# Peptides against a protein of PDB entry 2KNC: the designs that were tried, part 12

Target 1, 74 residues: chain A of PDB entry 2KNC
Amino acid sequence: KGPDILVVLLSVMGAILLIGLAALLIWKLLITIHDRKEFAKFEEERARAKWDTANNPLYKEATSTFTNITYRGT

## One batch from the design tools (peptide; aimed at target 1 V12 I19 G20 L24)

Design b2_p15_3_s4 (made by RFdiffusion4, then SolubleMPNN; from b2_p15_3, 11 letters changed)
Fold by OpenDDE base, seed 2:
Structure b2_p15_3_s4 (fold): chain B 74 residues (1-74), chain A 15 residues (1-15)
Amino acid sequence: as target 1 above (74 residues)
Amino acid sequence: LLPLLVGLLALKELL
Protein backbone atom coordinates (compact mmCIF):
# COMPACT_ATOMS: atom_id res chain seq x y z
CA LYS B 1 0.00 0.00 0.00
CA GLY B 2 1.65 3.28 -1.10
CA PRO B 3 2.14 6.00 1.53
CA ASP B 4 -1.20 7.65 2.34
CA ILE B 5 -0.61 11.25 1.23
CA LEU B 6 -3.12 12.46 3.87
CA VAL B 7 -1.16 10.68 6.66
CA VAL B 8 2.09 12.24 5.33
CA LEU B 9 0.55 15.75 5.18
CA LEU B 10 -1.03 15.48 8.67
CA SER B 11 2.24 14.08 10.15
CA VAL B 12 4.30 16.95 8.63
CA MET B 13 1.76 19.56 9.85
CA GLY B 14 1.76 17.96 13.33
CA ALA B 15 5.59 17.89 13.40
CA ILE B 16 5.81 21.62 12.40
CA LEU B 17 3.26 22.56 15.10
CA LEU B 18 5.10 20.49 17.76
CA ILE B 19 8.51 22.00 16.78
CA GLY B 20 6.99 25.52 16.87
CA LEU B 21 5.39 24.88 20.27
CA ALA B 22 8.61 23.34 21.65
CA ALA B 23 10.65 26.35 20.41
CA LEU B 24 8.18 28.78 22.07
CA LEU B 25 8.26 26.79 25.36
CA ILE B 26 12.10 26.70 25.35
CA TRP B 27 12.22 30.45 24.56
CA LYS B 28 9.72 31.27 27.35
CA LEU B 29 11.61 29.01 29.79
CA LEU B 30 14.97 30.69 29.00
CA ILE B 31 13.49 34.21 29.43
CA THR B 32 11.72 33.20 32.68
CA ILE B 33 14.95 31.72 34.11
CA HIS B 34 16.93 34.80 32.99
CA ASP B 35 14.42 37.26 34.52
CA ARG B 36 14.26 35.28 37.81
CA LYS B 37 18.09 35.25 38.06
CA GLU B 38 18.32 38.98 37.32
CA PHE B 39 15.55 39.75 39.84
CA ALA B 40 17.21 37.55 42.50
CA LYS B 41 20.53 39.40 41.89
CA PHE B 42 18.76 42.77 42.15
CA GLU B 43 17.10 41.78 45.48
CA GLU B 44 20.48 40.52 46.81
CA GLU B 45 22.17 43.84 45.85
CA ARG B 46 19.26 45.76 47.45
CA ALA B 47 19.50 43.67 50.63
CA ARG B 48 23.29 44.30 50.74
CA ALA B 49 22.78 48.06 50.23
CA LYS B 50 20.27 48.07 53.14
CA TRP B 51 22.81 46.32 55.41
CA ASP B 52 25.56 48.79 54.37
CA THR B 53 23.17 51.70 55.10
CA ALA B 54 22.27 50.26 58.53
CA ASN B 55 26.00 50.01 59.37
CA ASN B 56 26.81 53.55 58.13
CA PRO B 57 27.16 55.87 61.20
CA LEU B 58 26.48 58.86 58.90
CA TYR B 59 23.02 57.50 57.91
CA LYS B 60 20.22 59.49 59.53
CA GLU B 61 16.76 58.00 59.25
CA ALA B 62 14.32 60.30 57.43
CA THR B 63 11.90 59.78 60.36
CA SER B 64 12.33 62.26 63.21
CA THR B 65 10.41 61.22 66.34
CA PHE B 66 9.34 64.17 68.50
CA THR B 67 8.32 63.22 72.04
CA ASN B 68 5.31 65.37 72.88
CA ILE B 69 5.95 66.07 76.61
CA THR B 70 2.32 67.29 76.95
CA TYR B 71 0.86 63.92 75.81
CA ARG B 72 -0.46 62.28 78.95
CA GLY B 73 -1.80 59.03 77.56
CA THR B 74 -5.24 58.96 78.95
CA LEU A 1 20.90 16.94 14.92
CA LEU A 2 19.20 14.12 16.94
CA PRO A 3 15.57 15.27 16.23
CA LEU A 4 16.45 15.67 12.54
CA LEU A 5 17.84 12.11 12.43
CA VAL A 6 14.73 10.74 14.20
CA GLY A 7 12.51 12.69 11.77
CA LEU A 8 14.37 11.29 8.74
CA LEU A 9 14.08 7.73 10.13
CA ALA A 10 10.33 8.22 10.77
CA LEU A 11 9.86 9.55 7.20
CA LYS A 12 11.76 6.52 5.84
CA GLU A 13 9.41 4.14 7.74
CA LEU A 14 6.34 6.09 6.53
CA LEU A 15 7.37 6.02 2.93
Scores: peptide ipSAE 0.043, ipTM 0.686, DockQ to the pose 0.154
OpenDDE base, seeds 1, 3, 4, 5: peptide ipSAE 0.039, 0.043, 0.040, 0.039; ipTM 0.668, 0.683, 0.674, 0.670

Design b2_p15_4 (made by RFdiffusion4)
Pose (drawn by RFdiffusion4):
Structure b2_p15_4 (pose): chain A 74 residues (1-74), chain P 15 residues (1-15)
Amino acid sequence: as target 1 above (74 residues)
Amino acid sequence: LPAAVVAAVAVAAAL
């Protein structure tokens, strides 16, 4: 009662808040990194799907075009 | 975050 135990306790409380803040950051990545995959695989498909569709009208035809050397005509 | 809860319980038991 004589002392105050408040000042010493104030420091101890800081460690709890700080120990959580440190773990907070670690776990923050654990929940966020779980997305980085899909967030990456997301933008990854949107990148290839363009370069893989903004210039590939051969498939719509069938499966070939040139290299069809044969009896000509018109 | 569970580590802060365990530290808080330990401090409360010491008080």

Design b2_p15_4_s1 (made by RFdiffusion4, then SolubleMPNN; from b2_p15_4, 12 letters changed)
Fold by OpenDDE base, seed 2:
Structure b2_p15_4_s1 (fold): chain B 74 residues (1-74), chain A 15 residues (1-15)
Amino acid sequence: as target 1 above (74 residues)
Amino acid sequence: LLLALLKLLELLEKL
């Protein structure tokens, strides 16, 4: 008794759909892992750039407190 | 997935 041709056809169609779905899930998983790694790196670089701006030797604080020794407060 | 592919192959061998 050969397998029912309908069962074979449905099983082949089901296998193609499952392979397609599995490929989409793998693709989405790879992108999600890649994007999380790249985003984590971007946030780390952004944090470092903020620290480098705070420690930038070219950043002179706009507020220099000079004690004007010649200012006799009237 | 793999078990389903193996069952599909076994079904195709019976055709």
Scores: peptide ipSAE 0.036, ipTM 0.645, DockQ to the pose 0.228
OpenDDE base, seeds 1, 3, 4, 5: peptide ipSAE 0.034, 0.032, 0.030, 0.031; ipTM 0.631, 0.622, 0.603, 0.612

Design b2_p15_4_s2 (made by RFdiffusion4, then SolubleMPNN; from b2_p15_4, 12 letters changed)
Fold by OpenDDE base, seed 4:
Structure b2_p15_4_s2 (fold): chain B 74 residues (1-74), chain A 15 residues (1-15)
Amino acid sequence: as target 1 above (74 residues)
Amino acid sequence: LLLALLELQKLLEEL
């Protein structure tokens, strides 16, 4: 008695769906790992840039305080 | 994957 042709068809369909789902899960996992590494690198570079800006003697703050010498506070 | 392919081959050989 050969296997039920319906069992074979359902097993093939199930296998294709499982392969497709596995490929999507692997793809999502790779993207998630990539994005987490890139975000961690970006936050590290941003932290370094803040520290380097604070320690760079050539960095001039965009805020210049001008003392108005003509202001006689009466 | 390989096991599922081997089981599928076995089902096709029993047909």
Scores: peptide ipSAE 0.051, ipTM 0.708, DockQ to the pose 0.121
OpenDDE base, seeds 1, 2, 3, 5: peptide ipSAE 0.051, 0.050, 0.047, 0.051; ipTM 0.705, 0.702, 0.694, 0.706

Design b2_p15_4_s3 (made by RFdiffusion4, then SolubleMPNN; from b2_p15_4, 12 letters changed)
Fold by OpenDDE base, seed 3:
Structure b2_p15_4_s3 (fold): chain B 74 residues (1-74), chain A 15 residues (1-15)
Amino acid sequence: as target 1 above (74 residues)
Amino acid sequence: LLLALLLLQLLLEQL
């Protein structure tokens, strides 16, 4: 049976759409993996910077918690 | 991937 021209046209159109969709999904997946790795690194660096600030002997916390020894919670 | 392989198979069956 000769190739059904309509089936060939529809299959080619479908293949182009699927290749385009697959390329977009691969691209989105690569970006998502990259962004997650970069964000995880950023949060780790931010956590380290917080620890370094807390251990800086020149850093005085603006908030000092004083336990009021005279506060008998009634 | 599977759908692209199925369409390729269908195209080959029409040739």
Scores: peptide ipSAE 0.051, ipTM 0.677, DockQ to the pose 0.225
OpenDDE base, seeds 1, 2, 4, 5: peptide ipSAE 0.050, 0.050, 0.049, 0.049; ipTM 0.683, 0.685, 0.682, 0.677

Design b2_p15_4_s4 (made by RFdiffusion4, then SolubleMPNN; from b2_p15_4, 12 letters changed)
Fold by OpenDDE base, seed 2:
Structure b2_p15_4_s4 (fold): chain B 74 residues (1-74), chain A 15 residues (1-15)
Amino acid sequence: as target 1 above (74 residues)
Amino acid sequence: LLLALLLLQLLLDLL
């Protein structure tokens, strides 16, 4: 008995759909891994930029500590 | 992937 033409057509259509879905899932997975690595790098660069801002020679802390040379603590 | 390979194998067994 030759292959049922309907079974062959449905199996080919099902295989194409599954390959298409697998390709979309692989693509989404690659993007998600890329975006997580890029976001981690961006947050590290942002953290480093904040540390460089704390060492900015133009940044004067608003708090000036005056040591009173005449204050001998009791 | 495994399901697609199994369906491809089933298709080859039907030809």
Scores: peptide ipSAE 0.048, ipTM 0.686, DockQ to the pose 0.190
OpenDDE base, seeds 1, 3, 4, 5: peptide ipSAE 0.045, 0.046, 0.041, 0.046; ipTM 0.678, 0.683, 0.667, 0.689

Design b2_p15_5 (made by RFdiffusion4)
Pose (drawn by RFdiffusion4):
Structure b2_p15_5 (pose): chain A 74 residues (1-74), chain P 15 residues (1-15)
Amino acid sequence: as target 1 above (74 residues)
Amino acid sequence: FAVAAVAAAAVAAAL
């Protein structure tokens, strides 16, 4: 009673808040990193689907075009 | 956060 135990306790409470803040950061990445994959695989498909569709009208035809040397005509 | 909860419980038991 004589002392105060408040000041010493104030410091101890800081460690709890700090020990959580430190772990907070670690676990923050654990929940966020689980997305970085899909968030990456997301923008990864949007990148290759363009370069893989903004210039590939051959498939729509069938499966070839040139290299069809044969009896000509018209 | 479980580590902070255990630390808080230990502080409460010490008080």

Design b2_p15_5_s1 (made by RFdiffusion4, then SolubleMPNN; from b2_p15_5, 14 letters changed)
Fold by OpenDDE base, seed 1:
Formats: C-alpha cells, structure tokens, sequence
Structure b2_p15_5_s1 (fold): chain B 74 residues (1-74), chain A 15 residues (1-15)
C-alpha cells in the first residue's frame, strides 16, 4: 500500500513548521546571548564609571567640614 | 532539532 498521501503531506507540513520553529529558537538564542554580552559590557562600563566617580576627588561630596579653627569649644 | 531530524528520517523512510 503506497504511503498515504495525506500522511506524507502532513509530515512535510510538520517538518517545515518544525524547521521554522527551530530557526526562531536559534534566532532567539543568538539574540539572548548577544543581549547578555552587551548587558555584561554595559554593567562593566557602569561599574568602571562608578569607580572613576568614587576615585574622582572632585565628586567626593563637598561636605567641606569647615572645622572653624576659631571655634574654641570649651 | 532532534524532532525535526526524526521527522525527516521518518519522511525519508516513507519514500
């Protein structure tokens, strides 16, 4: 009995749909890996920028504690 | 992928 033409057609359609789904999953995986690398780089650059801001003596809070040298607190 | 390959092998076995 030759292959049921309906089974062949449904199997071909199913194969095409599964290839399409696999391509979408690969695409999503590539984007997710790319986005994670870009986000990791962004967080590293932001961490470096915080280190530069923390080490920038110009951005030490201008809490100039004016120790008034004339304040003899007795 | 594995399911698509299995379906392709099944299709080739029906030909």
Amino acid sequence: as target 1 above (74 residues)
Amino acid sequence: LLLSLLLLLLLLSLL
Scores: peptide ipSAE 0.040, ipTM 0.665, DockQ to the pose 0.225
OpenDDE base, seeds 2, 3, 4, 5: peptide ipSAE 0.039, 0.033, 0.035, 0.040; ipTM 0.664, 0.629, 0.643, 0.667

Design b2_p15_5_s2 (made by RFdiffusion4, then SolubleMPNN; from b2_p15_5, 12 letters changed; failed a check: too like the target's own chain)
Amino acid sequence: LLLALLALKLLLELL

Design b2_p15_5_s3 (made by RFdiffusion4, then SolubleMPNN; from b2_p15_5, 13 letters changed)
Fold by OpenDDE base, seed 4:
Structure b2_p15_5_s3 (fold): chain B 74 residues (1-74), chain A 15 residues (1-15)
Amino acid sequence: as target 1 above (74 residues)
Amino acid sequence: LLLALKLLQELLELL
């Protein structure tokens, strides 16, 4: 009995759709893993930069406290 | 790739 042409056509269409969907899922998964790793590195570098700024002897705080020596509180 | 080759093989077995 020759191949059922409908079964062959539906199997080819199904295979193409499954391969396309699998490729999109793999692509999305790779991007999601990449973005999560990049975001984790960015947050780690930002945390380190905050700690390094606190320990950097060259960092001058933007707030300078000046004691007014002429203020005699009456 | 391997899955696509397997699906192609299964399709050829239906012919």
Scores: peptide ipSAE 0.049, ipTM 0.692, DockQ to the pose 0.234
OpenDDE base, seeds 1, 2, 3, 5: peptide ipSAE 0.047, 0.045, 0.043, 0.044; ipTM 0.687, 0.681, 0.665, 0.677

Design b2_p15_5_s4 (made by RFdiffusion4, then SolubleMPNN; from b2_p15_5, 13 letters changed)
Fold by OpenDDE base, seed 4:
Structure b2_p15_5_s4 (fold): chain B 74 residues (1-74), chain A 15 residues (1-15)
Amino acid sequence: as target 1 above (74 residues)
Amino acid sequence: ILLALELLQQLLKLL
């Protein structure tokens, strides 16, 4: 009995859709893993830059506290 | 991928 042409067509269409969906899921998974690794590196570099800034003797804080020596509190 | 290969293999058995 020859293959049911409808079963063959529907199975080929289903296989193509499943391959396409699997490729999109793999692509999304790879991007998600990449982005999580890049974000983790960025947060680590930001944390290191904060620690290195705190230990850098050349770093001047943006906030300068000036004591007004002319302020005689009455 | 594995499921797509199994479906392809089932299709080849139906021919």
Scores: peptide ipSAE 0.064, ipTM 0.720, DockQ to the pose 0.292
OpenDDE base, seeds 1, 2, 3, 5: peptide ipSAE 0.063, 0.060, 0.061, 0.054; ipTM 0.712, 0.713, 0.703, 0.700

Design b2_p15_6 (made by RFdiffusion4)
Pose (drawn by RFdiffusion4):
Structure b2_p15_6 (pose): chain A 74 residues (1-74), chain P 15 residues (1-15)
Amino acid sequence: as target 1 above (74 residues)
Amino acid sequence: PVAVVLAVAAVVVAA
């Protein structure tokens, strides 16, 4: 009673808040990193789908074009 | 998990 145990306790409470803040950051990545994969695989598909479609009109044709040396005509 | 860490730290302080 005489003392106050408030000041000493104030410091102890800081450790609880701090020990959570430290673990907060670690766990924050654990929940965020789970997305980085898809978030990456997401923008990864949008990158290759372009370079893989903004210049590939051969498939729509069939499966070849040139290298068809044969009896010519027209 | 952070809540468990805070709960354990509070139990330790209370002990």

Design b2_p15_6_s1 (made by RFdiffusion4, then SolubleMPNN; from b2_p15_6, 12 letters changed)
Fold by OpenDDE base, seed 1:
Structure b2_p15_6_s1 (fold): chain B 74 residues (1-74), chain A 15 residues (1-15)
Amino acid sequence: as target 1 above (74 residues)
Amino acid sequence: LVLLLLLLALELALS
């Protein structure tokens, strides 16, 4: 029996498809891991920036609460 | 894995 040309063609085609799918899955996985690390860093930097903004000496709260010491709640 | 499957398919094609 000569080599089954159909089996050879289907095996080569299947191998190309599997390599292509594996490459896409690896690429997607790498991006997903990268994006999660970058997003975690971004949220940490954003959290720090929010704390620094709260300590901005130029930020005067629009509302000052004065405790009226004369208000003995009757 | 893909190379192993390709070798297996080649063996099946030559048998």
Scores: peptide ipSAE 0.053, ipTM 0.699, DockQ to the pose 0.127
OpenDDE base, seeds 2, 3, 4, 5: peptide ipSAE 0.049, 0.044, 0.046, 0.050; ipTM 0.691, 0.683, 0.688, 0.697

Design b2_p15_6_s2 (made by RFdiffusion4, then SolubleMPNN; from b2_p15_6, 11 letters changed)
Fold by OpenDDE base, seed 3:
Structure b2_p15_6_s2 (fold): chain B 74 residues (1-74), chain A 15 residues (1-15)
Amino acid sequence: as target 1 above (74 residues)
Amino acid sequence: LPLLVLLTALLEVLE
């Protein structure tokens, strides 16, 4: 029994659709992983820059916590 | 892996 021409056509169409969908999913996954790794580095660098700015000897925090040594908490 | 499974399934339908 020769291959049913309809089964061959549907299998080829299904194959092309699955390959196309898989390629799009792989492409999107690679971009998403790349972007998340890059974004995580940028957030780490931004966090580090914020910590370094807090340790800047020229930056006087507008809030000085003065511990009053004469405050006897009654 | 999925391409090999697809190729084998296509060959099985063409036989």
Scores: peptide ipSAE 0.041, ipTM 0.670, DockQ to the pose 0.193
OpenDDE base, seeds 1, 2, 4, 5: peptide ipSAE 0.038, 0.039, 0.038, 0.038; ipTM 0.668, 0.674, 0.663, 0.668

Design b2_p15_6_s3 (made by RFdiffusion4, then SolubleMPNN; from b2_p15_6, 12 letters changed)
Fold by OpenDDE base, seed 3:
Formats: structure tokens, sequence, C-alpha cells
Structure b2_p15_6_s3 (fold): chain B 74 residues (1-74), chain A 15 residues (1-15)
């Protein structure tokens, strides 16, 4: 009995669909990993820049804490 | 899976 042409056609169609799906999943995974790494660096740099903004020697906080040397905590 | 389907397709095609 020759190869079941229907089984061959369905297997080839299934293989093409699975290759296409696998390629899309790999593509999406690579982008997602890239974007997450870049976003994590950006958030780290933004966090670091926010900490450096707190130490900006030109930024005078509107609130100055004065230690009152005469405050004897009773 | 894909490799198995390709091997199965080759085997079924008698190539």
Amino acid sequence: as target 1 above (74 residues)
Amino acid sequence: VVLLLLLLALELLEL
C-alpha cells in the first residue's frame, strides 16, 4: 500500500504550522528577553539618577532639619 | 516535535 497521501499532506501541513508557530514563539521570546533586559537597565539607571538628584548640590530641600542643640529631650 | 514530523514526512515519502 503506497504512502497514505492524506497522512503525508497532513504531516507536512502540521510541520509547516509548527515551524511557523515555533519561529513566532522564538521571535517573541527573544524580543521579550531583550526588552526586559533593556527595561531593567533603564529602571536601574532611572533609580540611580533619582538617587543622584537627591544629592544634587544645587538642590536645596525646602525642608531643612535643624538639630536644636538646646533640646534636652525630657 | 518538528524534527520528528520532518523525519516522519521523509519516511512516509520514501525519500
Scores: peptide ipSAE 0.033, ipTM 0.613, DockQ to the pose 0.139
OpenDDE base, seeds 1, 2, 4, 5: peptide ipSAE 0.021, 0.029, 0.026, 0.031; ipTM 0.513, 0.598, 0.573, 0.606

Design b2_p15_6_s4 (made by RFdiffusion4, then SolubleMPNN; from b2_p15_6, 12 letters changed)
Fold by OpenDDE base, seed 2:
Structure b2_p15_6_s4 (fold): chain B 74 residues (1-74), chain A 15 residues (1-15)
Amino acid sequence: as target 1 above (74 residues)
Amino acid sequence: LVLLILLLALRELLE
């Protein structure tokens, strides 16, 4: 029986579509793995960056409390 | 999967 030209054509078209889909899935998977690894590192760095909101090295308290030893409260 | 489809297509081309 000669090759069914329709079966061959459909199989080649199907193979091209599956290769394209597989390439997109691999690409998406690689990006997703990369982004998750980078995001996990960022969240770890953020968790380690305890900006002690109490000790921001750029924040100088505008108020210094001095005990005035000469102030006799009237 | 793709390899199986290619092998089936090659089989159909050789018959």
Scores: peptide ipSAE 0.045, ipTM 0.681, DockQ to the pose 0.103
OpenDDE base, seeds 1, 3, 4, 5: peptide ipSAE 0.034, 0.035, 0.036, 0.042; ipTM 0.632, 0.635, 0.639, 0.671

Design b2_p15_7 (made by RFdiffusion4)
Pose (drawn by RFdiffusion4):
Structure b2_p15_7 (pose): chain A 74 residues (1-74), chain P 15 residues (1-15)
Amino acid sequence: as target 1 above (74 residues)
Amino acid sequence: PVPVVVAAVAAVVAA
């Protein structure tokens, strides 16, 4: 009663808040990193789908074009 | 959840 135990306690409470803040950051990545994969695999598909479609009109044809040396005509 | 469990354990130890 005489003392105050408030000041000493104030410091102890800081450690609880701090020990959570430290663990908060670690866990924050654990939940965020779970996305970085899809978030990456997302923009990864949008990158290759373009370079893999903005210049590939051969498939729509069939499966070849040139290298068809044979009896010519027209 | 993990920060909450760590803080709860720290609070029990401090108590």

Design b2_p15_7_s1 (made by RFdiffusion4, then SolubleMPNN; from b2_p15_7, 11 letters changed)
Fold by OpenDDE base, seed 2:
Structure b2_p15_7_s1 (fold): chain B 74 residues (1-74), chain A 15 residues (1-15)
Amino acid sequence: as target 1 above (74 residues)
Amino acid sequence: LLPLLLALLALLKAL
């Protein structure tokens, strides 16, 4: 009883599809992990830059609030 | 590559 040529063909097609799908999933997973790590690093650097700006004695906020001493809120 | 090689070896053994 030779191997059923149909079973061989379907097994090869199934194996190619599974390998292709596995390769795409691995590729997508690697990119997603890479992008998340790069984004997390960028947000850490941005957070650090904000702290450095807040601690810079030469940093003057663009918004100056003047309290009007004559304003008695009714 | 490894799973492809194992699948090919399994196919050759089934033939």
Scores: peptide ipSAE 0.044, ipTM 0.682, DockQ to the pose 0.170
OpenDDE base, seeds 1, 3, 4, 5: peptide ipSAE 0.042, 0.040, 0.043, 0.043; ipTM 0.674, 0.649, 0.675, 0.671

Design b2_p15_7_s2 (made by RFdiffusion4, then SolubleMPNN; from b2_p15_7, 12 letters changed)
Fold by OpenDDE base, seed 2:
Structure b2_p15_7_s2 (fold): chain B 74 residues (1-74), chain A 15 residues (1-15)
Amino acid sequence: as target 1 above (74 residues)
Amino acid sequence: LLPLLLELLALLEAL
C-alpha cells in the first residue's frame, strides 16, 4: 500500500530523531548532574581546607595591621 | 526502546 510505506518511513525517521534527541538530553543531564556534584565536593574540600588553615597556629595572615599610635582620628 | 523497535519491525513486516 503506497501511502502506508510513506507513513512507516516518516515514523521510522521520527522515531530515530526522537531517540537520538532523548539520548543526547539524557547524556547532557547526566554530565550536568555529575559536574554539579563534583563542583560541590570541590567547594566542600576547599571550605574544609580554609577551616583547617584558619585553625593552624602556624598560619600568619598575609596582612599585618600596624596601629599608628600617632593617629588621633580627627 | 526495545518494544518500540519490535513494534516498528512488525509494522515493516506487515507492509
Scores: peptide ipSAE 0.043, ipTM 0.670, DockQ to the pose 0.116
OpenDDE base, seeds 1, 3, 4, 5: peptide ipSAE 0.035, 0.040, 0.034, 0.037; ipTM 0.636, 0.648, 0.619, 0.646

Design b2_p15_7_s3 (made by RFdiffusion4, then SolubleMPNN; from b2_p15_7, 12 letters changed; failed a check: too like the target's own chain)
Amino acid sequence: LLPLLILLEALLKAL

Design b2_p15_7_s4 (made by RFdiffusion4, then SolubleMPNN; from b2_p15_7, 12 letters changed; failed a check: too like the target's own chain)
Amino acid sequence: LLPLLLGLLALLLAL

Design b2_p15_8 (made by RFdiffusion4)
Pose (drawn by RFdiffusion4):
Structure b2_p15_8 (pose): chain A 74 residues (1-74), chain P 15 residues (1-15)
Amino acid sequence: as target 1 above (74 residues)
Amino acid sequence: PVVAVLLVAAAVVAV
């Protein structure tokens, strides 16, 4: 009673808040990193799908074009 | 998990 045990306790509370803040950051990545994969695989597909479609009109044809050396005509 | 760490830390302080 005489003392105050407030000041000493104030410091101890800080450790609880701090120990959580430290763990908060670690766990923050654990939940965020779970997305980085898809978030990456997301923009990864949008990158190749373009370079893999902004210049590939051969497939729509069939499966070849040139290298068809044979009896010519027209 | 952060809540569990805070509760364990609070239980230690309470002891």

Design b2_p15_8_s1 (made by RFdiffusion4, then SolubleMPNN; from b2_p15_8, 12 letters changed)
Fold by OpenDDE base, seed 3:
Structure b2_p15_8_s1 (fold): chain B 74 residues (1-74), chain A 15 residues (1-15)
Amino acid sequence: as target 1 above (74 residues)
Amino acid sequence: LPLLLLLLALLELLL
């Protein structure tokens, strides 16, 4: 029995839809992985820059902690 | 791999 023409048409349509969906998923996955890796590096660099700013000898913290030597903790 | 398997399944359906 030759292939049912309706089954062939539906299978080809289904295949095109699945290929299109798979291509979109692969594209989105690649972008998402790329962006997450770049964002993770950016946050690491930003964290490192914040630590380096805290160690800058020219940076005077706006808050100075004075240990009151007369504070007898009761 | 999945695309090749889909192509084979379509070929088996066409024969």
Scores: peptide ipSAE 0.033, ipTM 0.624, DockQ to the pose 0.231
OpenDDE base, seeds 1, 2, 4, 5: peptide ipSAE 0.032, 0.032, 0.031, 0.031; ipTM 0.624, 0.627, 0.618, 0.623

Design b2_p15_8_s2 (made by RFdiffusion4, then SolubleMPNN; from b2_p15_8, 11 letters changed; failed a check: too like the target's own chain)
Amino acid sequence: VVLLILLLALLLLLL

Design b2_p15_8_s3 (made by RFdiffusion4, then SolubleMPNN; from b2_p15_8, 13 letters changed)
Fold by OpenDDE base, seed 1:
Structure b2_p15_8_s3 (fold): chain B 74 residues (1-74), chain A 15 residues (1-15)
Amino acid sequence: as target 1 above (74 residues)
Amino acid sequence: LPLLLLLLELLLALL
């Protein structure tokens, strides 16, 4: 009995759909891995920038406490 | 690759 032409057509269509779905899953996975690596770099650079600001001896706090040497607290 | 080979084998087994 020759292959049912309908079964062959449905199997070819199913194969094309599975390849398309697999390509979309691979694409989504690559983007997700890329975005996670880029976000991790951004958070590392931001953490470094905060650390450099906290350890920068040139960072003067916007609050300058002027000790008035002339204030004799009576 | 392995999924494409399995699909090709399934297509050949249907023929």
Scores: peptide ipSAE 0.044, ipTM 0.672, DockQ to the pose 0.225
OpenDDE base, seeds 2, 3, 4, 5: peptide ipSAE 0.044, 0.042, 0.039, 0.039; ipTM 0.680, 0.663, 0.658, 0.665

Design b2_p15_8_s4 (made by RFdiffusion4, then SolubleMPNN; from b2_p15_8, 12 letters changed; failed a check: too like the target's own chain)
Amino acid sequence: LPLLILLLALLRALL

## One batch from the design tools (peptide; aimed at target 1 A23)

Design b2_p16_1 (made by RFdiffusion4)
Pose (drawn by RFdiffusion4):
Structure b2_p16_1 (pose): chain A 74 residues (1-74), chain P 16 residues (1-16)
Amino acid sequence: as target 1 above (74 residues)
Amino acid sequence: VVVVVVVAVVVVVVLI
């Protein structure tokens, strides 16, 4: 009663808040990193799908074009 | 977190 145990306790409370803040950051990545994969695999498909479709009109034809040396005509 | 707990224990012992 005489003392105050407030100041000493104030410091102890700071450790709880700080111990959580430190763990907060670690776990923050654990929940965020679970997305980085899809978030990456997301932008990754949108990158290849362009370079893989902004210049590939051969497939729509069939499966070949040139290298068809044979009896010519027209 | 362990380091923060050790540092906090040392600070509490010093204050006591």

Design b2_p16_1_s1 (made by RFdiffusion4, then SolubleMPNN; from b2_p16_1, 14 letters changed; failed a check: too like the target's own chain)
Amino acid sequence: ILLILLLALLLEELLL

Design b2_p16_1_s2 (made by RFdiffusion4, then SolubleMPNN; from b2_p16_1, 14 letters changed; failed a check: too like the target's own chain)
Amino acid sequence: ILLILLEALEKLLELL

Design b2_p16_1_s3 (made by RFdiffusion4, then SolubleMPNN; from b2_p16_1, 14 letters changed)
Fold by OpenDDE base, seed 4:
Structure b2_p16_1_s3 (fold): chain B 74 residues (1-74), chain A 16 residues (1-16)
Amino acid sequence: as target 1 above (74 residues)
Amino acid sequence: ILEILQKALERLKELL
């Protein structure tokens, strides 16, 4: 029995929808992987910038600890 | 999702 023409039409429509959904999933997956790789590079650059800040002669710590030599703690 | 796709593909193979 040849494939019913209605079954063929519904299968083609279903295949087009599945290809469209697969393309959207692949696209989303590629973007997500790209964004994760970019984020990992930004965290590496941020880590390097923190190390470079520690070695920068222009870096002044925002917090200064002062020892009061005249404080006699009772 | 994969199981639904596999089941749909099996049903398509039964109809062809």
Scores: peptide ipSAE 0.046, ipTM 0.657, DockQ to the pose 0.229
OpenDDE base, seeds 1, 2, 3, 5: peptide ipSAE 0.037, 0.045, 0.036, 0.033; ipTM 0.627, 0.649, 0.626, 0.614

Design b2_p16_1_s4 (made by RFdiffusion4, then SolubleMPNN; from b2_p16_1, 14 letters changed)
Fold by OpenDDE base, seed 1:
Structure b2_p16_1_s4 (fold): chain B 74 residues (1-74), chain A 16 residues (1-16)
Amino acid sequence: as target 1 above (74 residues)
Amino acid sequence: ILEILKKALELLQKLL
């Protein structure tokens, strides 16, 4: 049976739609992987900056413990 | 995705 022209047309249209959808899914996957790598790099740089701040002798904790010398707890 | 494309190609080959 020669391919029904309608079946061939519908199969080609279906194939184009599936290829288009597959391309969009691959594109979204590549972006998602890229964004995760960039985010991981950003969190690593932020972690390094936090460690450098913790070892910086100029870092004054916002919480100053004031020893009140005048507090006679009698 | 590649497996879906392969299955789609196999279906097209069965229709032709």
Scores: peptide ipSAE 0.063, ipTM 0.688, DockQ to the pose 0.234
OpenDDE base, seeds 2, 3, 4, 5: peptide ipSAE 0.058, 0.049, 0.048, 0.042; ipTM 0.674, 0.670, 0.669, 0.643

Design b2_p16_2 (made by RFdiffusion4)
Amino acid sequence: AAAAAAAAAAAAAAAA
Pose (drawn by RFdiffusion4):
Structure b2_p16_2 (pose): chain A 74 residues (1-74), chain P 16 residues (backbone only)
Amino acid sequence: as target 1 above (74 residues)
Amino acid sequence: not in this file (backbone only, 16 residues)
């Protein structure tokens, strides 16, 4: 009662808040990183799907085009 | 002692 135990306690409470803040950052990545995969695989598909569709009208045809050397005509 | 002084000061501030 004489002292005040407030000042000393104020410091101790800071450690709790700080210990959580430090753990907060670690766990923040744990929940965020779980997305980085899809978030990456997401933009990864959108990247290849273009380069893999903005210039590939051969499939629509069938499965080949040239290299069909044979009896000509027209 | 510091708590008694702080309580006397808070009572004087509330009377003012």

